# Designs tried in a protein design run: peptides against a protein of PDB entry 4N78. Part 24

Target 1, 186 residues: chain A of PDB entry 4N78
Amino acid sequence: HFQVICRLLGYQGIAVVMEELLKVVKSLLQGTILQYVKTLMEVMPKICRLPRHEYGSPGILEFFHHQLKDIVEYAELKTVCFQNLREVGNAILFCLLIEQSLSLEEVCDLLHAAPFQNILPRVHVKEGERLDAKMKRLESKYAPLHLVPLIERLGTPQQIAIAREGDLLTKERLCCGLSMFEVILT
Target 2, 155 residues: chain B of PDB entry 4N78
Amino acid sequence: MAELQMLLEEEIPGGRRALFDSYTNLERVADYCENNYIQSADKQRALEETKAYTTQSLASVAYLINTLANNVLQMLDIQASQLRRMESSINHISQTVDIHKEKVARREIGILTTNKNTSRTHKIIAPANLERPVRYIRKPIDYTILDDIGHGVKW

## One batch from the design tools (peptide; aimed at target 1 L169 E172, target 2 R106)

Design b2_p14_5 (made by RFdiffusion4)
Pose (drawn by RFdiffusion4):
Structure b2_p14_5 (pose): chain A 186 residues (1-186), chain B 155 residues (1-155), chain P 14 residues (1-14)
Amino acid sequence: as target 1 above (186 residues)
Amino acid sequence: as target 2 above (155 residues)
Amino acid sequence: SHYEKALEEQEELE
């Protein structure tokens, strides 16, 4: 699903959705969640030690049940507090997962562009062979496929300018050195 | 474009009227052969001149049509090339717009991004100078090696 | 008894 969502939205669609999810998270954190956090913070026990081991685990469980009774009995703890928090969590997970799908989408695109952009994989080296001497030979094999230099050789200035812009857009992808989840959290 | 204007404004309309002129002039020439036959004292001579005019009329109508047909074809060939150049220009405009829309979309997501500081190194990196193997040499106990440390006491 | 003592120490703390 995320893979399809990435393809259909593109960069502009994903960006707007992320910007809008930030507005939703902001609306919830500064809104209903904040209201309930302030309210439950007063219902909270003002102080709550961590009993020594001596008391034993059953007595500690009884002590925490007593100290946190008002939290345990709060009627809207699930239907509101947990619900709102789940929405914020899902919004964060969407941003993370959608970026991962975008990264997979960009890497595949780049793999198909490599033949037209003079990008060769490492070649096997037998005895008496140097990669330096061989990689250059392989580059000659795929020389007719190098798009930008061919158009600069036979193309019109208009075709050349358009080729240079398209080549730049093809080789520059977010997965080459950029990320978003960090900015989302910040 | 100049050849097209010449075809559209003069040579086609002109060659076309020259055809209309043939329409009117041939009906005159048909009457003349009839009259020249009637006035003619020599019926055989007047027939041979009619034949001459018939053959000439045929050669003329075939020439006028051929000339006009070549002009119409040249016009269509030129117009076909115009559409070929125009499509090429429209395609470049389209590619340019696509590049622009993409730049706008990337700029929009670029706001939500930062550098991912990732690097690549080796599993093991040996030091530039490996530790020299130091030979063992016996030496006596010396109770003076600390004399210069702090407030020593020499003996 | 452990639980009573844990409550007395909590009251004193409060």

Design b2_p14_5_s1 (made by RFdiffusion4, then SolubleMPNN; from b2_p14_5, 7 letters changed)
Fold by OpenDDE base, seed 4:
Structure b2_p14_5_s1 (fold): chain B 186 residues (1-186), chain C 155 residues (1-155), chain A 14 residues (1-14)
Amino acid sequence: as target 1 above (186 residues)
Amino acid sequence: as target 2 above (155 residues)
Amino acid sequence: SKFEEMLKEYEELL
């Protein structure tokens, strides 16, 4: 589904969706969640010391349940605050999955374009084959597929310009060094 | 353009008119040949004259049809060439627009990106005792579990 | 044959 969404929206559509999601997340964080956090901070016990280990895990759990009873019983926390946190979480997950899907599409595009852009895969040299000879053979095999040099030789100035720009756009992908998710987390 | 216009406005219509006029004239020639054969005392001469007129008429019609056909073919070739040029121009414009749109889109998404801090992964000095790397089996996060929790968009 | 000759004459006029 995310792959289809990435294909359908493209870079522009993804950008718009991400911007709107960021606005929604910001609104949730600065609005309702912040208010609940402030309220929770007021109700939170000022002194919550770790009970002695001698009480065992059940005793420690009961202690914390007692100390946090007011927080746990806060009905609005369970309904509204947790829902808003789920929405934020879903938005973050959505952004992550979109970025991952986009990265996969970009990698696929790069791989498909590679033979036409003089990007040779690392050749697994079997034992006994000279790497240089195999590389030279691959270069010679794919040389006729190099689109930009071909168009530079045979094309009009306008076609050459378009080919160069297209080549650049094909090579420059987000997956090569950019992250949207890091921006979302900041 | 001038050649195409001449073909469309003068040569092809002129050729069609000539062919029509030829048809009318051939009918008159046929009537003449028939009457001449019936009235002539020398039937052999009349027949030879009819053969001559028939041969001439067929040649004339063949010429007119050939000329008209060639003019039509030439017209179609010129039109096809014009269409190809138009297609090339449209494709060029379309590609230019698409590249521009893509550049704009990339700028828009680019503002939402930051450089991946390639944290120099410190060379994990493999400890000498090759404890078998526990294959981190990434259990695929079954996101279907989230399908029941979210109120909104059933993805 | 005469028809072919006449056709050739017309073709030459072209």
Scores: peptide ipSAE 0.025, ipTM 0.656, DockQ to the pose 0.002
OpenDDE base, seeds 1, 2, 3, 5: peptide ipSAE 0.015, 0.019, 0.018, 0.021; ipTM 0.641, 0.656, 0.646, 0.643

Design b2_p14_5_s2 (made by RFdiffusion4, then SolubleMPNN; from b2_p14_5, 8 letters changed)
Fold by OpenDDE base, seed 2:
Structure b2_p14_5_s2 (fold): chain B 186 residues (1-186), chain C 155 residues (1-155), chain A 14 residues (1-14)
Amino acid sequence: as target 1 above (186 residues)
Amino acid sequence: as target 2 above (155 residues)
Amino acid sequence: SKLEEMLEEEKKLL
């Protein structure tokens, strides 16, 4: 699903969605959640001493339940605050999954473009074969597929310019060194 | 453009008219040849004349058709070339626009990104000396130290 | 009719 979303939205659509999600998250955090947290801090027992171990685990639990009774019974906390936290969590997860999906798509694009850009994978050399000879053979095999040099030789100046720009755009991908999710966390 | 216009407005219509006129003339020639053959005392001569007219007529029609066909083909080639040039221009514009849109989109999404801290995963150099697992001696936690902190009922 | 036949024969020779 996320892969389909990434393909459908593209960079522009993803940017817009991410910006809007950030606004929503910011609004939730600075607004409702902050207010609830402040209220909870105010109603939190100022002095909560550890009960004696002699009460056992059930007694200790009951003690804390009693001390936090007002917080636990606060109906709005369960209905509104937790829902908002869920929304924030969902937004964060959405952003993470979108970034991961986008990265996968970009990697696929890079891999597909690589033969046309003179980017060759390291070939696994079987024992006894010269790596250099295999690489040269591979380079020679894919040399006719090098798009930019081909167009530079056969194309019009306008086509050459477009090809160079396209090549640059193909090489420069977010997955190579950029993270959106880190921005969302900050 | 001038050549195409000349073909469309003058050469092709002119050729079509010439072909039509030729058809009418051929009918007249046929009638003449038939009448001449019937009326002539020398039927052999009349037949030879008819053959000559027939050959000439066929040659003329063939020439007219060939000329017209060539003009039509030339017209089509010029039009096809014009369409190809237009297509190329449109494609170039489209590609330029797409590249521009992509650049804009990338700038926009780029604002939402930060450099991945390539934390140089320091190769955890496994210390050569496997530190002997320090036997975790579980010291029993004496919880009695906490007995005085709670509101516990002194029994 | 003979003229048409002659025309057809000449068309074949072309």
Scores: peptide ipSAE 0.014, ipTM 0.660, DockQ to the pose 0.002
OpenDDE base, seeds 1, 3, 4, 5: peptide ipSAE 0.019, 0.013, 0.014, 0.014; ipTM 0.654, 0.651, 0.663, 0.657; seeds 1, 3, 4, 5 fail the geometry check

Design b2_p14_5_s3 (made by RFdiffusion4, then SolubleMPNN; from b2_p14_5, 8 letters changed)
Fold by OpenDDE base, seed 3:
Structure b2_p14_5_s3 (fold): chain B 186 residues (1-186), chain C 155 residues (1-155), chain A 14 residues (1-14)
Amino acid sequence: as target 1 above (186 residues)
Amino acid sequence: as target 2 above (155 residues)
Amino acid sequence: SKLEEMLKEYEEEL
């Protein structure tokens, strides 16, 4: 699903969705969640001493339950605050999964473009074969596929310009050094 | 442009008219030849004359058809060339627009990105020994190993 | 060939 979303939206659509999600998350954090946190801080017991170990685990649990009774009984915490936190969590996960899906798509694009951009795969040399000979064979095999040099020889100046720009756009991908998820977390 | 216009407006219509007129003339010639053959005492001479007229008429029609056909072919070639030029221009514009849109989109998404902290992944110094690519033997993943790890939610 | 010759003659007359 995320791969399909990435393909349908493209970079522009993804950017718009991410921006809107960030706005929603910001609104939830600064609005409802912040208000609940403030309220919780106000009702938090000012003095919570460690109960004596003599009360045992059940007694200690009862003690803390009693100290936090007002918080636990706050019905709106379960219904509204936790739902908002869930929404924030879902938004974060959504962003992560989109970025991962986009990165995979970009890597695939890079791999598919590589033969046309004079990017040769690392060749595993079998025992007895000269690396140089294999590389030369590969270069010879893929040389006719080099798009930019081919267009530079056969194309119009306009076509050459487009080919160069297209080549650059193909090489420059977010997965090469950029992260959206880190921005979302900050 | 002038050549195409001349072909469309003058030469091809003119050739079509000439061919139509030729049809009418051929019918007259045929009637003449038939009557001449019936009335002539020398049937052999009349036949030879008819053959001559027929050959001449066929040559004329062939010429008219050939001329018209060549003009039509020339017209089509010119039109095809024009269409190819238009297509090339449209494609160029389309590609330019697409590249521009892509650049804009990348700028927009770029605002939402930060540089990946390239953790100095230690240059995996490829061991000098080209270890033979271990043939990835697809061993079936035995998921039973996970049976002891975690409370499987029995749905 | 004879037809071609006749065609050429007709082309010359036109």
Scores: peptide ipSAE 0.019, ipTM 0.654, DockQ to the pose 0.002
OpenDDE base, seeds 1, 2, 4, 5: peptide ipSAE 0.018, 0.015, 0.019, 0.017; ipTM 0.663, 0.660, 0.659, 0.654; seed 1 fails the geometry check

Design b2_p14_5_s4 (made by RFdiffusion4, then SolubleMPNN; from b2_p14_5, 7 letters changed)
Fold by OpenDDE base, seed 2:
Structure b2_p14_5_s4 (fold): chain B 186 residues (1-186), chain C 155 residues (1-155), chain A 14 residues (1-14)
Amino acid sequence: as target 1 above (186 residues)
Amino acid sequence: as target 2 above (155 residues)
Amino acid sequence: SKLEEMLEEEKKLE
């Protein structure tokens, strides 16, 4: 599903969606969630001493449950605040999954374009074959597929310009060094 | 453009008219030949003349058709060439626009990106201090300590 | 045109 979304939206569409999601997340965090957090901070017990270890895990849990009883019983926290947090979480996950899907798509594009751009994969050389000889053979095999040099030789100046720009755009992808998710987390 | 215009406005219409005129003329020639054959005392000579006219007429019509056909073909070739040029221009513009749109889109998404910090995998420094297993001493839980905490029901 | 010539010749024969 995310792959399809990435394909449909493209870079521009993804950018728009991400921007809107960021706005929504910001609004939720700075609005409702912040208000609830402030309220919770106000109702938190001022003095919460660690119970003695002698009470064991169950006793400690009961102690904290008792101390936080008012917070736990706060119905609005469960209904509104947690829902908003879920929305934020979903938005973050959405962004992550979109970025991952986009990265996969970009990698695929790069791989598909590679033979046309004189980018050859490192071939696993079987034992006994000269790596250099195999690479030269591959280079020779794919040499006719080099698009930009071919167009430079046969094309019009305008076609050459377009081909060069297209080649550059094909080579430059976000997955090569950029992360959207990191921006979303900050 | 001038050549195409001449073909469209002068040569092809002229050729069509010539062909139409030739049709009417051929009918007249046929009538003449028939009458001449009937009226002539020398039927053999009349027949030979008819054959000559027929051959000449056919040759003339063939020439007119060929000329017209060539002009039409030339016209079509010129038009096809013009269309190809237009198509090429449109394609070029389209590609330029697409590239531009892609650049804009990439800039837009680019502002939402940051460089992947190749975070050096900070070696999770194993906390040096192995938390000594706190010996779990089972002491009876005195719950009375909680009696003073909260709105206790004053019995 | 040859056809015109033929027509002219025909007119002369009439």
Scores: peptide ipSAE 0.019, ipTM 0.652, DockQ to the pose 0.001
OpenDDE base, seeds 1, 3, 4, 5: peptide ipSAE 0.008, 0.008, 0.017, 0.010; ipTM 0.648, 0.642, 0.651, 0.655; seeds 1, 3 fail the geometry check

Design b2_p14_6 (made by RFdiffusion4)
Pose (drawn by RFdiffusion4):
Structure b2_p14_6 (pose): chain A 186 residues (1-186), chain B 155 residues (1-155), chain P 14 residues (1-14)
Amino acid sequence: as target 1 above (186 residues)
Amino acid sequence: as target 2 above (155 residues)
Amino acid sequence: VSDLIHEKLEAHRS
């Protein structure tokens, strides 16, 4: 699903959705969640020590039950507080997962562009062979596929300018050195 | 474009009217052969001149049509090439617009991004100079090696 | 039109 969502939205669609999800998280954190946090903070026990081991675990469970009774009995703790928090959590997970799908989408695009952009994988080296001497030979094999230099050789200035822009867009992807989840959290 | 204007404004309309002139001039020439036969004293001579005019009328109508047909074809060939150049230009405009729309979309997501500081190194990196193997040499106990440390006491 | 992704990638490559 995320894979399809990435393809259909593109960069502009994903960006707007992320910007809008930030507005939703902001609306919830500064809104209903904040109201209920302030309310439950008063219902909280002003102080609560951690009992020594001596008291034993059953007596500690009894002590936490009494000290947190008002939180345990709060009627809207699930239907409201947990619900709102789940929405914020899902919004964060969407941003993370959608970025991962975009990364997979970009890397695949780049793999198909590599033959037309003079990007060769490491070649096997037998005895008496140097990669330096061999990689250059392989580059000659795929020389007819190097798109930008071919168009600069036979193309019109208009075709050349358009090729350079397209080539730049094809090789520059977010997965080459950029990320979003960090900015989302910040 | 100059050859097209010449075809559309003069050579086609002109060659066309020259065809209409043939329409009117041939009906005159048909009457003249009938009149020249009637006035002729020599019916065989007047028939041979009618034949001459018939053959000449045929050669003329075939020439006028051929000339006009070549012009119409040249016009269509030129117009076909115009569409060919125009489509090429439209495609470049389209590619340019696509590049622009993509730049705008990337600029929009670029706001939500930062550098991912990732690097690549080796599993093990040996030091530039490996530790020298130090030979063992026996030396006596010396109770004076600390005399220079702090407030020593020499003996 | 400037491309912010392009500028950030050039700055990282510098």

Design b2_p14_6_s1 (made by RFdiffusion4, then SolubleMPNN; from b2_p14_6, 7 letters changed)
Fold by OpenDDE base, seed 1:
Structure b2_p14_6_s1 (fold): chain B 186 residues (1-186), chain C 155 residues (1-155), chain A 14 residues (1-14)
Amino acid sequence: as target 1 above (186 residues)
Amino acid sequence: as target 2 above (155 residues)
Amino acid sequence: VEDLILKKLQEARA
């Protein structure tokens, strides 16, 4: 699903969605969640001492339950606050999955473009074969596919310019060194 | 452009007019041949003359049609070439626009990105001496250390 | 008449 979304939206669409999600998350964090946290902090017992271990696990649990009774009984916490947190979590997860899907799509594009851009995979060299010779042979094999040099030889100046720009855009992908998710976490 | 214009405005219309005129002339020739045959004392000569006119007329019409057809074909070729050039131009513009849109889109998404901190995976140099897993002696968590910090509910 | 027709036909061939 996320792959399809990435393909459909493209960079621009993804950017818009991500921006809006960030706004929503910010709004939730700075608004309702912050308010609930503040309220919780106010209701939290100022002095919560650890009960003696002699009370055992049940006694300790009852103690904390009693101390947090007001918080636990706050019905809005469970319904509204947790829902907002869930929404934030979903938004974060969405961003992560979109980025991952986008990265996969970009890698796929790079792989598809590689033969046309003189990017050759490292060939597995069998024992006794010189890597250099094999690579040279491979380069020679794919040399006719080099798009930019081909267009530079055969194309008009305008076509050459477009080809160069296209080549650059093809090479420059987010997956090569950029992360959106890290920005979201910050 | 000049050649196309000449074809469209002069040569093709001229050829059409010539064909029309030829039609009129052929009718006159036919009438002449008919009358000449009827009036001539030498029917054989008249017939040969008619054959000659017929052959000449057919040749003339064929020539006119061929010329006109060639001009039309030439016109179409020029137009096709113009369309191809136009298509190329449109494609160029389209590609330019697409590239521009892509650049804009990338800038927009780029604002939402940061450089991946390639944490240099510090080669976890496995310490040479695998310290023998010190048998995790579960020291009983002395919870008594926390006894002084807790409010004991004296039931 | 013949000469005229021939002339016109020759002109038409042009």
Scores: peptide ipSAE 0.018, ipTM 0.669, DockQ to the pose 0.004
OpenDDE base, seeds 2, 3, 4, 5: peptide ipSAE 0.017, 0.009, 0.013, 0.016; ipTM 0.671, 0.661, 0.670, 0.673

Design b2_p14_6_s2 (made by RFdiffusion4, then SolubleMPNN; from b2_p14_6, 5 letters changed)
Fold by OpenDDE base, seed 2:
Structure b2_p14_6_s2 (fold): chain B 186 residues (1-186), chain C 155 residues (1-155), chain A 14 residues (1-14)
Amino acid sequence: as target 1 above (186 residues)
Amino acid sequence: as target 2 above (155 residues)
Amino acid sequence: VEDLILEKLEQARA
């Protein structure tokens, strides 16, 4: 699903969605969640002594239930605060999954474009073969596929310009050095 | 443009008219040949004349058809070339627009990104000397040391 | 007949 979303939205669509999600998250964090946290901090028992171990686990649990009874019974926590936290969590997960999906798509694009951009994969050298010889063979094999040089030789000035720009755009992908999710976490 | 216009407005219509006129004339020639053959005392001469007219007529029609066909083909070639040029222009514009849109989109999403801190994954230099796994001697943790700390003091 | 037709066609191409 996320892969499809990435394909449908593209960079622009993803940017818009991410911006809006960030706004929503910010609003939730600075608004409702912050207020609830403040309220909870106020209602939190100022002095909560550790119960004696002699009460056992059940007794200790009951003690804390009693001490936190007002907090646990606060109906708005379940209905509003937890819901908002879920929304924030979902937003974060959404962003993460979108970034991952986008990265995968970009990597695939880079891999598909590589033969046309004079980017050769490191070939596994079988024992006894010279790496240099294999690389030269690969270079020779893919040399005719180099798009920009080909167009520079055969194309019009306008086509050459477009090809160069396209090549640059193909090479410059987010996955090469940029993280969106890190921005979301900050 | 002028050539295409001449083909469309003058040459091809003119050729079509000529062919039609030729058809009418051929019918007249046929009638003439038939009558001449019936009325002529020298049937052999009349037959030879008919053969000559037939050959000439066929040659004329062939010429007219060939000329017309060539003009039509030329017209189609010119039109095809024009369409190809238009297509090329449209494609160029489309590509330019797409590139521009992509650049804008990338700028927008770029604002939402930070540089990946490539933590210099220190090349875990495998220590050359495989330090022999120091036999992890599990010393039993004596928890009795904590017996006197907190509420657990057994009186 | 064919030769005559061809000759006329060639003359037309010239």
Scores: peptide ipSAE 0.018, ipTM 0.676, DockQ to the pose 0.006
OpenDDE base, seeds 1, 3, 4, 5: peptide ipSAE 0.017, 0.018, 0.017, 0.017; ipTM 0.674, 0.686, 0.688, 0.679

Design b2_p14_6_s3 (made by RFdiffusion4, then SolubleMPNN; from b2_p14_6, 6 letters changed)
Fold by OpenDDE base, seed 1:
Structure b2_p14_6_s3 (fold): chain B 186 residues (1-186), chain C 155 residues (1-155), chain A 14 residues (1-14)
Amino acid sequence: as target 1 above (186 residues)
Amino acid sequence: as target 2 above (155 residues)
Amino acid sequence: VEDLILEKLREMRA
């Protein structure tokens, strides 16, 4: 699903969605969640000492239940807070999955474009074969596919400009060194 | 452009008119030849004259048709070339727009990105001395150490 | 030949 979304939205659509999600997350964090946290902090006991171990696990549990009674009761009543947290979590996950899907799409694009951009994979050399000779052979094999040089030789100045720009845009992808998710976490 | 306009407005219509006029003239020539042959005392001369007119008429019509056909073909070739050029221009514009849109999109999404912190995976230099896994003797967590911190609620 | 020419001329008139 996320792959399809990435393909349909493109960079612009993804950017818009991500921006809106960030706004929503910010609104949730600074609004309702913050209010709930503040309220919870207000009802939290200022001094909560650890009970003696002699009371055993049940006694300790009862102690904390008593001390946190207001919080527990409040938390039980305020399921909205958990829902908001879930929404934030979902938004984060959504962003992560979109980024991952986008990265995959970009990698695929790069791989598809590679033969046309003089980007050759490292060939596994069998024992006894010279890597250089194989690479030269491979280069020679794919040389006719080099799009930009081909257009530079045969194309109009306008076509050459477009080809160069297209080549640059094809090579420059987010997956090469940029992360959206890190921005989201910040 | 001037050539195409001349073909469309002058040469082709002119050729069509000429062909039509030729048709009417041929009818007159045919009538003349028929009457001349019937009325002539020298049938052989009349026949030769008719042959001459027929040959001339056919040659003229053939010439007119050929000229008209060539003009039409030339017109079509020019139009085809113009369409190809127009298509090329449209494609160029389309590509330019697409590139521009992509650049804008890249900028927009770029604002939402940061450089990947390539954490240099410090080669975890495996310490040479594999410290023998000290059998984690689970020392029972002596919770008694915490006994002095808690005030037990006496129920 | 004469008749053929006359026939062709008639055909051209038609």
Scores: peptide ipSAE 0.017, ipTM 0.663, DockQ to the pose 0.004
OpenDDE base, seeds 2, 3, 4, 5: peptide ipSAE 0.017, 0.015, 0.016, 0.016; ipTM 0.665, 0.664, 0.665, 0.668; seeds 2, 5 fail the geometry check

Design b2_p14_6_s4 (made by RFdiffusion4, then SolubleMPNN; from b2_p14_6, 5 letters changed)
Fold by OpenDDE base, seed 1:
Structure b2_p14_6_s4 (fold): chain B 186 residues (1-186), chain C 155 residues (1-155), chain A 14 residues (1-14)
Amino acid sequence: as target 1 above (186 residues)
Amino acid sequence: as target 2 above (155 residues)
Amino acid sequence: VRDLILEKLEKARA
């Protein structure tokens, strides 16, 4: 599902969605959630000492329940806070999944483009085969597929420029060194 | 461009006109041949003459049609070539626009990205000395250490 | 008449 979304939206669409989500998250965090946190902090007992262990676990629990009674009651009344937190969580998860899906798409694109860009896969050399010979054979096999050199030889100056730009755009992907999710987390 | 224009404006219309004129001329030739045959005392000679005119007329018409057809074909080839060139130009423009759009999109999304801190996984240098598994002596958690921190509910 | 026709036909070929 997320892969389809990534394909449909492209970089621009994803950027727009991410920006809007960030705005929403910021709004929720700085607005409603902040207000709830402030209110909860105000209602929170200023002095909450740990009860003596002699009261046992039930007694300690009851003690904290009593001390936090107002908070619990407030929390029960404020289901909206949990909903907002859920929305934030969903937004974060959405961003994560979108980024992951985008990365997968980019990797696939890179893999598909590799033969045309003189990027050869690491060949597993069987015992006894010379790595160099195998690599040379592969290079020779894929040499006719090198798009930019081919166009440079056969194409017009405009075509060459487009090919070079296209090649650059194909090589430069977000997955190679950039993370959106890290920005969302900071 | 000049060749195409010449074909469209002069050669093809001229060929069509010539063909039409040929039609009228053929009618005259036919009338002449008919009259000549009727009036001639030597019918065999008249017939041979008619055959000659017929052959010549057919050859001329065939030539006119062939010339016209070739001109039309040439015109179409030139037009096809022009269309291909236009298509190529449009494709180049389209590609340029797409590249530009992609660059813009990448800039937009790029603003939302940061460099992946590839934290060099510090080679967990296995400590050379396998610290003997210190027998985790579960020291009973002395909860008494926390006794001074809590306000006991004096019931 | 014959010569005229031939001339016209030759012109039509040109």
Scores: peptide ipSAE 0.019, ipTM 0.678, DockQ to the pose 0.004
OpenDDE base, seeds 2, 3, 4, 5: peptide ipSAE 0.017, 0.018, 0.017, 0.018; ipTM 0.675, 0.674, 0.678, 0.676; seed 5 fails the geometry check

